# Peptides against a protein of PDB entry 3H8D, part 73

Target 1, 122 residues: chain A of PDB entry 3H8D
Amino acid sequence: DMKRQQRFFRIPFIRPADQYKDPQNKKKGWWYAHFDGPWIARQMELHPDKPPILLVAGKDDMEMCELNLEETGLTRKRGAEILPRQFEEIWERCGGIQYLQSAIESRQARPTYATAMLQNLL

## One batch from the design tools (peptide; made by RFdiffusion4, then SolubleMPNN)

Design b2_p15_3_s3 (from b2_p15_3, 5 letters changed)
Fold by OpenDDE base, seed 2:
Structure b2_p15_3_s3 (fold): chain B 122 residues (1-122), chain C 122 residues (1-122), chain A 15 residues (1-15)
Amino acid sequence: as target 1 above (122 residues)
Amino acid sequence: as target 1 above (122 residues)
Amino acid sequence: ELMTYEELKAWLYPP
């Protein structure tokens, strides 16, 4: 049901090698998630030292968050939730539209709000 | 239609009397708006020197934003949009639930997403 | 304090 609540989250992280460095020497990465209702629809990761990772439900399940939204505790983590646009802006910049489109065309993507919105656009 | 997009915004303002004062002497107020689709459903104002103002559509139209959401330019103003919870937390603290409830009971409130949600709760 | 990527994975990708 496309009436499901769409919620977006972002968590900063640091590299293992930086965990004991001074704050100024800790390079941040960012983990992003789009939840379509209780289940993740899209995930992306911005790493400080490698290209972004884009993941879509169905295609990339093995590499995506395995918890439903409630199980993650993200809704209870201060500052984790972000606006849709804050996710989409990064998604777009990272080539997410093309990535998701390709996943749809190859029949690898699970139907989600994200796939539906893209199919409305194309 | 309760399927309309619910969007929330916050803008700081400074009292006219403070506009030419040094930054340290400018007391900020906050203007909040809840838009139910294109139209404002709730507005509140936090003032540095007087009690909060709560306003609901139908009852307080004369004191509320007269522009539709697109006309406001809020969606294009960086940092203006806030999460629903960021609005609701302040709304609750200011007595917004009771205010809206009273407006509904007196038949002064225009039906909005806000009224519907409250009526679901009560 | 910020968590490491490994900690994040351990949290969100349990075995």
Scores: peptide ipSAE 0.472, ipTM 0.554, DockQ to the pose 0.876
Fold by OpenDDE base, seed 1:
Structure b2_p15_3_s3 (fold): chain B 122 residues (1-122), chain C 122 residues (1-122), chain A 15 residues (1-15)
Amino acid sequence: as target 1 above (122 residues)
Amino acid sequence: as target 1 above (122 residues)
Amino acid sequence: ELMTYEELKAWLYPP
């Protein structure tokens, strides 16, 4: 079978409390996703007021995007798609390697491109 | 063997004649490259004052980037790397499919990821 | 205009 396409996306967001504030007072967060083919493999959230959130498929399914990539409309949103390295740089800085590794070791992660790559690296 | 990584880049350029003009009078061109692993597979140039230039490996080697990707420094230039679709959209709009097809049919194109993809499409 | 986190969740995590 053809290998699934790896695609990465990023969406900025604001806090609910900042919704009606002036632009200068809106602190931005960032939502990141890695899709392994049609399904999300990793998700990451940078919040302005709390620690980063890292999520991996299998372990964190309930907190991750539940839509198929096509269903999300992300591929049709201008500026949403990012390069792999743009995701990976932040992922690594936030401890994503260790997070995913722990999920694999605990048998919580479902196999994805991300798990395979990590296992190839180690 | 592992499939070669496909990477795409875009760099703005200014015409030599505009080099010393005021910023408002500098018309930007755009240089595009598709690297199939270490070597360029396709090159494209959008000029402000002439038709687009399309180039494919094998046929147009003398007019294409001669440097290995690592030698170019493109991978280290912020903002240079672009998504595949950002290249392909322009490529298609400029008649790149037909150009590459003709190069294949005339046996001028050397085999690359680009030629393989086109042949899979047809 | 940027969406709120809640709007993002509603979009990507529909009931």
Scores: peptide ipSAE 0.473, ipTM 0.554, DockQ to the pose 0.846
Fold by OpenDDE base, seed 4:
Structure b2_p15_3_s3 (fold): chain B 122 residues (1-122), chain C 122 residues (1-122), chain A 15 residues (1-15)
Amino acid sequence: as target 1 above (122 residues)
Amino acid sequence: as target 1 above (122 residues)
Amino acid sequence: ELMTYEELKAWLYPP
């Protein structure tokens, strides 16, 4: 159902090695998620020391968040929820459009709001 | 090589929903890892709100830590490293022996120090 | 304090 609420979240993280360093010496990673209703549709990760990771539902289920949205507690974490564009801007920059498109074409992607939106653009 | 250094680590986590609660109302989870040399051999997770998770190399690679030990920075995180028995006690309590045994029998487990030790006991 | 990547994975990727 396209009426499902689309919600986006971002969580920063660090490597353990940086945990006790001065703030200016900590390198941040970022975990991003798009939830289509209660279930994750897309995920991406920005790491300071490796390429970005892109994941889409259906194809990458084993590597994606396994909790439903309510179970995560993300909705209750202050500052975690972000605007759609804040997700999409990074998604686009990281090649997410092509990644999702390929997953659709290979019949690996589970139909989600994201797959529907992309197919409407093509 | 059985001469590889066996190192064990534990990291606490909390759910976002509890992050801003009073300390007495925060529920902690615990992430545990056994590294056989640079690579993870076993992983387990204790959650306050669901059953414990057990993972073994070979079988559960996609769900386990993908970083080598040095990349994790765990060796540089104060209080993260634990004694072997501190890991094994929890592992045993959670049914880790049976889990690893089953993974060996199904030919899913990658040979590690852990698999070798178990096979020596049987 | 920010969580570590391992803490994040333990939280969000439990089987």
Scores: peptide ipSAE 0.427, ipTM 0.654, DockQ to the pose 0.503
Fold by OpenDDE base, seed 3:
Structure b2_p15_3_s3 (fold): chain B 122 residues (1-122), chain C 122 residues (1-122), chain A 15 residues (1-15)
Amino acid sequence: as target 1 above (122 residues)
Amino acid sequence: as target 1 above (122 residues)
Amino acid sequence: ELMTYEELKAWLYPP
């Protein structure tokens, strides 16, 4: 159902090697998620020391958040929820459109709001 | 098209009578807008000295923003864009659900994302 | 305090 609520979240993280360093010496990564209703549709990770990770439902389920939105507690974490454009801007910069398109064409992507939106643009 | 981007905005305003007063003596109101794609679907105004104003497309066009989203410059105004829930929470508290429902039943409301969502809930 | 990447993964995809 395309009427499901689309919600986006972002969480900063640090590398394991930096956990005992001073704050100024901790390089931040960013974890992003797009939830199509209760279930994750897209996930993205910005790492300070390696290329971005892009993940889409169906194709990358084994690497994505397995909890439904309510189970994550993300909706109750202050500052975690972000605007759609805050997600999409980074998604686009990381090559997310091409990644999702390829997943659709290979029939690996599960139908979501994200797949429907991309197909509407093409 | 229910795939149009839903975007929400909030702008503070002060009453004309307070515009020349000291900052501590200026009572703030709040202007809210829901854009369904390029066009406004709902508008809401919180006033410090009178009841809230609720407006829906079709019924209240004469009292609503006439500019398309791009023309408003809202997308370029820092801090103006808000999360959907930040709009919906206030909308609900002001009786927006009942207001929109009445507009639909009287055939005054123009079909929008807002009307479709309400009908999906009923 | 920020969590580590491993803590984040453990939270969102528990083994």
Scores: peptide ipSAE 0.474, ipTM 0.575, DockQ to the pose 0.799

Design b2_p15_3_s4 (from b2_p15_3, 5 letters changed)
Fold by OpenDDE base, seed 2:
Structure b2_p15_3_s4 (fold): chain B 122 residues (1-122), chain C 122 residues (1-122), chain A 15 residues (1-15)
Amino acid sequence: as target 1 above (122 residues)
Amino acid sequence: as target 1 above (122 residues)
Amino acid sequence: DLITYEELKAWLYPP
């Protein structure tokens, strides 16, 4: 059902090595998620010390959040929810369109709102 | 069509009297808008020196934004768009539920996503 | 407070 609510979240994180450093020395990473209804459709990770990670449902299930949206508690975490564009802007910059397209073409992607929107665009 | 995109915006404003004052003496107000598709459904104004203003489509058209969403340029203004809950929290605190309900009961409110959601709640 | 990546994984990727 493509009428499902699309919700987007972002959580900052630090490297284990920076855990006990001064705040100014803690380099932040960012975990992003797109939920298509209760289930994650896309995940993205920005790391301070390695290339971004892009993940799409179906293809990358083993590397993606295993909890449904309610189980994550993200909806109850202040500041975690972001606007769609705040996700999409980063997704696009990180090559997410091409990544998702390739996953669709290889028949690895599970159908989601994200796949439907991309297919409508192409 | 209740499938229309619901988008919410907030813009700070300064009172004309404070326009040329020092920054610390400029009291900010806040203009809020809920757009149900292209058209405004609810408007809310927080003022530093008077009670909040609540406005709903149909009832308060003459006092509300006359531009469709695209014409406002809000979608292109950085930081203007807010999450639904960021609007609703203030709306609720300002008595928006009761205000909208009264407008519905008096048959002054134009049907919008906002009216539909309220009617579903009551 | 900021969490570590490992803590994030433990949270969102339970066994």
Scores: peptide ipSAE 0.468, ipTM 0.547, DockQ to the pose 0.865
Fold by OpenDDE base, seed 4:
Structure b2_p15_3_s4 (fold): chain B 122 residues (1-122), chain C 122 residues (1-122), chain A 15 residues (1-15)
Amino acid sequence: as target 1 above (122 residues)
Amino acid sequence: as target 1 above (122 residues)
Amino acid sequence: DLITYEELKAWLYPP
């Protein structure tokens, strides 16, 4: 149902190697998720020391967040929720459009709000 | 130089979520690496909760072990070193042949002992 | 206070 609320979240993280370093020497990564209703539709991870990770529902379910939105507690974490464009901007820059498109073409993607929106743009 | 010693290593790891659970409830993953002389040629990770990860030198350098063999301390860790076939068996089962082949074809792979051996089999 | 990647995965990818 396309009437499900689309919500986006972002959490910063640090590398294990930096956990005991001084703050100025900690490199930040960023975890992003798009929830289509209660379930994750897309996930993206920016790492300071390796390529971005893109994940789409259906194809990458085993590698994505296993909790439903309520279970994550993301909605209760101040500063975690972001605007759609704040997610999409990074998604696009990382090649998310092509990644999702490929997942659709290969019939790996589970239909989500994201797949529907992409198909509308094409 | 193909006269470099080929050495293989395997170490178990525990999922972060299981780190504080009782031993019987900790699921083990396995990290594998092939060193062609001092430098890593292939890396493989078996996870209990997601697909295997395959990595090849040249293509995946940023995601692979950054330490040279001596720096890793693997040679000094009892039980870490394994036989070539113990690595290759799992590599093959995980689709490593095709993965490496694809890396070669796309000119992403750095020439290693592994690339040379693969090309000999084809 | 930033969490580690490991902590993040433990949180969002439980067994």
Scores: peptide ipSAE 0.456, ipTM 0.613, DockQ to the pose 0.564
Fold by OpenDDE base, seed 3:
Structure b2_p15_3_s4 (fold): chain B 122 residues (1-122), chain C 122 residues (1-122), chain A 15 residues (1-15)
Amino acid sequence: as target 1 above (122 residues)
Amino acid sequence: as target 1 above (122 residues)
Amino acid sequence: DLITYEELKAWLYPP
């Protein structure tokens, strides 16, 4: 059902090596998630020292969040929820459109709001 | 198309009578809008000295924003865009569900994402 | 406070 609630989240993280450093010496990464209803549809990770990671449901399930939205507690974490555009802007910059398109064409992507939106644009 | 982007906005306003008063004596109202793609679907106004105003597309077109989303400049106004739940929470508290339901039943509501969501819940 | 990447993975990818 493409009428499911679309919710987006972002969590900052630090590298293991920076755990005990002063705040000014901690380089931040960012974890992003798109939930299509209770289930994750897209995930993205920005790392301070390696290329972005892009993940889509169906293709990358083993590397994606395994909890449903309620189980994550993300909806109860202050400041974690973001606007759709705050996710999409970074997704686009990281090549997410091409990544999802390839997953659809290879029949690896599970149908989600994200796949439907992309196919509507093409 | 129920796959259109749903975007929500909030703008504070001051009553005309308070326009020239000291800041501490200016009572704020709040203007809310739900855009279903380029077109407004719902509008809501919180006033400091009168009941809330609820408006739905089709029924209340003459009282609602007449500009498409791009024309409003809301997407370029810092801090204006809000999360869906920030709109829906106030909408529900003001009796928006009942208001929209009545508009649907009376055949006054234009089909929008909002009407579709309500009908999906019932 | 910021969590480590490992803590984030442990949270969202439980064994």
Scores: peptide ipSAE 0.463, ipTM 0.563, DockQ to the pose 0.791
Fold by OpenDDE base, seed 5:
Structure b2_p15_3_s4 (fold): chain B 122 residues (1-122), chain C 122 residues (1-122), chain A 15 residues (1-15)
Amino acid sequence: as target 1 above (122 residues)
Amino acid sequence: as target 1 above (122 residues)
Amino acid sequence: DLITYEELKAWLYPP
């Protein structure tokens, strides 16, 4: 259903090796999620020391958040929710359009709002 | 089309009478807008000295923003865009649900994402 | 406080 609420979240993280370092010496990563209603549609991870990770529902289920939106508590975490464009801008920069398109073409992507939007754009 | 991007904005304003007062003596109002694609669907104004103003497309066109989203420059104004819930929370508190419902029932509301969502909720 | 990547995974990918 296209009426499902699209919500986006971002959580910063640090590397295990930086856990006990001084704040100035902690390199931040960023975890991003797009939820299409209660279920995740896209996930993205920016790491300070490796390439971005892009994940889409259907194709990458085993590597994606397994909790529904309510279970994550993300909606209740102050500062976690972000604007759609704050997700999409990074998604685009990281090659997310091509990644999702490829997943659609290979029939690996589960239909989501994201897949529908991309198909509408093409 | 349910695929139109829903975007929300908020801008503070100062009353004309407070324009030249010291900052601590300026009472802020808030202008809110919901755009369903390029066109405004809902508008809301919080005033420091009078009741909130609620406006919906179709019914209140003459009192609402006449510019399309691109013309407003809101998408380019830093800090203007807000999360959907930041709009909806205030909308609900100000009686927006009832206002929009009444506009729908009287056949004054133009169909928008907002009208569709409300009808889905009822 | 910032969460570690491992803690993040444990949170969002429970066994």
Scores: peptide ipSAE 0.465, ipTM 0.557, DockQ to the pose 0.830

Design b2_p15_4_s1 (from b2_p15_4, 8 letters changed)
Fold by OpenDDE base, seed 3:
Structure b2_p15_4_s1 (fold): chain B 122 residues (1-122), chain C 122 residues (1-122), chain A 15 residues (1-15)
Amino acid sequence: as target 1 above (122 residues)
Amino acid sequence: as target 1 above (122 residues)
Amino acid sequence: MVGEKFEEWFEKRHA
């Protein structure tokens, strides 16, 4: 329930086309994750050359991290964990509220902290 | 309730005796705060030369920050906000669980996210 | 450090 620990993470990635380029020519993307307790609730990806990707549990399970938080090792990666607002600010900018709302209304979203928060907000 | 934003902050302080000393001789303490929504729920102070101070809402109101979060300006102070675990780790080391438990049992603690979490844990 | 399984998943997703 709402007492589960909410933890947020961000890690960079390099797009495939840039993998073998010089460092100065490697454009970074950013992968974001919100874990509601042990399981991912939201995933978000910022790309340097295409629209961001928003994903929510229940609807987008096949595209989201399937590992529980402990299995990811994210908690042990220095600099990976971010403040809630660091996630939410980007989520909001990317239209995450609308995306999650639509997933809830279509009955595709699995109940999570994120869905509960949105339902409380509206 | 549990959907309120939980935010944690840490800022350094210099003890009065060191105010006019050279920088190398100024021993820093650390002031910690947990805000449950707009209001402080827990406060903690690490001192360089004496035991830590633990404070909980309801019991220690007169010694705790009386400003709501917005009034403090902490959210606008670069580097002040910390991850929940950065607070909780120190809280636990300082005996915060026992302190809060005692405050609850004596009916001195105001219900907060912190009290609810502890009651869920026990 | 992230787990090996996560590294593999992450790399595959971004390949």
Scores: peptide ipSAE 0.355, ipTM 0.632, DockQ to the pose 0.665
Fold by OpenDDE base, seed 2:
Structure b2_p15_4_s1 (fold): chain B 122 residues (1-122), chain C 122 residues (1-122), chain A 15 residues (1-15)
Amino acid sequence: as target 1 above (122 residues)
Amino acid sequence: as target 1 above (122 residues)
Amino acid sequence: MVGEKFEEWFEKRHA
């Protein structure tokens, strides 16, 4: 529980439609992940041409990273790991608090560090 | 409690004896801080010419930063904030676990996020 | 670098 390390990551992605264009014409998306110990708790995607996508464990498992943290190799990718606030700031702006709250209330969310923090806040 | 954000910082310092020497002759020390919300929980100093110094809230208040986090301006200093593991890795290498444990056992440590985590670990 | 499995998953998700 409180022993599990909370780690946050961000990596960019390029739309398939842009992958063969000049660099200046490649719109970059951003993939974010919050891992509660080895397991993903939240995933978030900022797209250049559509609304952000918010995903929480339990509710959205089918769309989220299925690998545990060690399997991802994210901890060994330079520049991928971000500060907690760097994740939370975007999460909040995208409506993540309401999203997770609704998932908890509907009994869709798996208990994680994120759900615990929100329940202590509200 | 669980609502308080844990934030970690590192800034270099140059020994007074070196401040007027050539850059190549300035040995750099490192000052580390862990803030549990607005209040410092741990402080750590790596020196180029003496053993590291470990300090924990409650026990070592007289030697630790007396300012709350906002007053320090650290949150606004580019490059100062570090990932949690970047602090913990050094803390552990310096014997911080034993140091904090002893402070808890002797009733010298003020309860912080750090003490809570250690008590859950041991 | 990231793991091969993750790279594959990531690319597939964003294809």
Scores: peptide ipSAE 0.356, ipTM 0.636, DockQ to the pose 0.630
Fold by OpenDDE base, seed 4:
Structure b2_p15_4_s1 (fold): chain B 122 residues (1-122), chain C 122 residues (1-122), chain A 15 residues (1-15)
Amino acid sequence: as target 1 above (122 residues)
Amino acid sequence: as target 1 above (122 residues)
Amino acid sequence: MVGEKFEEWFEKRHA
């Protein structure tokens, strides 16, 4: 649905092992989210010490943000919202296109803006 | 065309009358642009001392940026790119919906992402 | 700021 606003967010996190270390010793990860209207379509996590995590709606619902966009408060967090390309660039680098494609082909992906865009691309 | 990337930009400008004044005496305006793929779809200007200017492709071609997106260098200008909503919020406040609607109805507007979105909305 | 529910979810996920 073209009427649904596509919004993208990024927030840092500190890994549990570093929680009590001095700031200089805390390695940050990055949590990314793509909301297709009120609901999350894609989620991605960059970790300092393990491979990226890619998640797509339908397939990975249990690991994705379950809150609607308004409930998250992300729109009210300064610096959290990012440009679409800031999400897509990382998504693509991490193999997101192939990941989502596979999810579509396996009938695991819920239809979203992301699936539609991919299907238009391929 | 959903395949075309929608990108939005904002840059300040100093009005000609203030060019040679001290910085504190220079009133800034803001130039906004919406690019539908490589070509501009909407342009908007906020002025410190006159009404906003709204421009839409087809109708206002002679007053709009004639360069394609790559030629503008906007994608390489730090801080120039803005979120879609940062453009839309100002566009809406300045009566952009009505302006574009009128351009469509009068057959002046060139079909763009902007016209498509509006036609989906109405 | 982000909502309380999100903070809780986020912290739990990254705990």
Scores: peptide ipSAE 0.356, ipTM 0.634, DockQ to the pose 0.657
Fold by OpenDDE base, seed 1:
Structure b2_p15_4_s1 (fold): chain B 122 residues (1-122), chain C 122 residues (1-122), chain A 15 residues (1-15)
Amino acid sequence: as target 1 above (122 residues)
Amino acid sequence: as target 1 above (122 residues)
Amino acid sequence: MVGEKFEEWFEKRHA
């Protein structure tokens, strides 16, 4: 059912090389996830020193979070949940629309809310 | 299309009697709105000195915000937009499920994302 | 708090 609850999350991370440095020298990355009900649909990683990584269900399952939403505990982490547009703006800026479209056209993407929304625009 | 963007908002208000009092004596109410795409679906008001008010599209149109979402400017008001669950938790606590169900059964509710979600549970 | 399994997965991915 494409009426499942859509929930979005963002968590910061620090690269290993900066782990023991002064706060002024710790460069932050950002991990993003979109869950379509209990199942992840999209994952995105912003890095301080390399290009963003985009991942979509079906195509990139082996690199994506394998836990269902409840198992992650993300819903219980204060400040982790973000608004849909906070995810989508970054997704679009990183080329996510083209990435997902390519995954659909290659028959690699698993159907999700995200694929349905994209196909509504096509 | 029930795949329209669902957006939720919350704005504080102070009752007229407290408008000129010290901050310590200003009791806050809260105004909530659920927009199903550009159209309001639900409205809710928490008051410091009276029971909550619940409103649903179709039934309570004359008491609800008459502007479409874009016209309200809510999307541009910092801190106004809230997560779906932040709305739903209060809605449920205030008896919103029963209120909307009653509006559906009496044929007063206009079909919205909210009515569809409720009927998914029934 | 996030789940311990997720914390482990997350740390491993970003190590």
Scores: peptide ipSAE 0.355, ipTM 0.628, DockQ to the pose 0.660

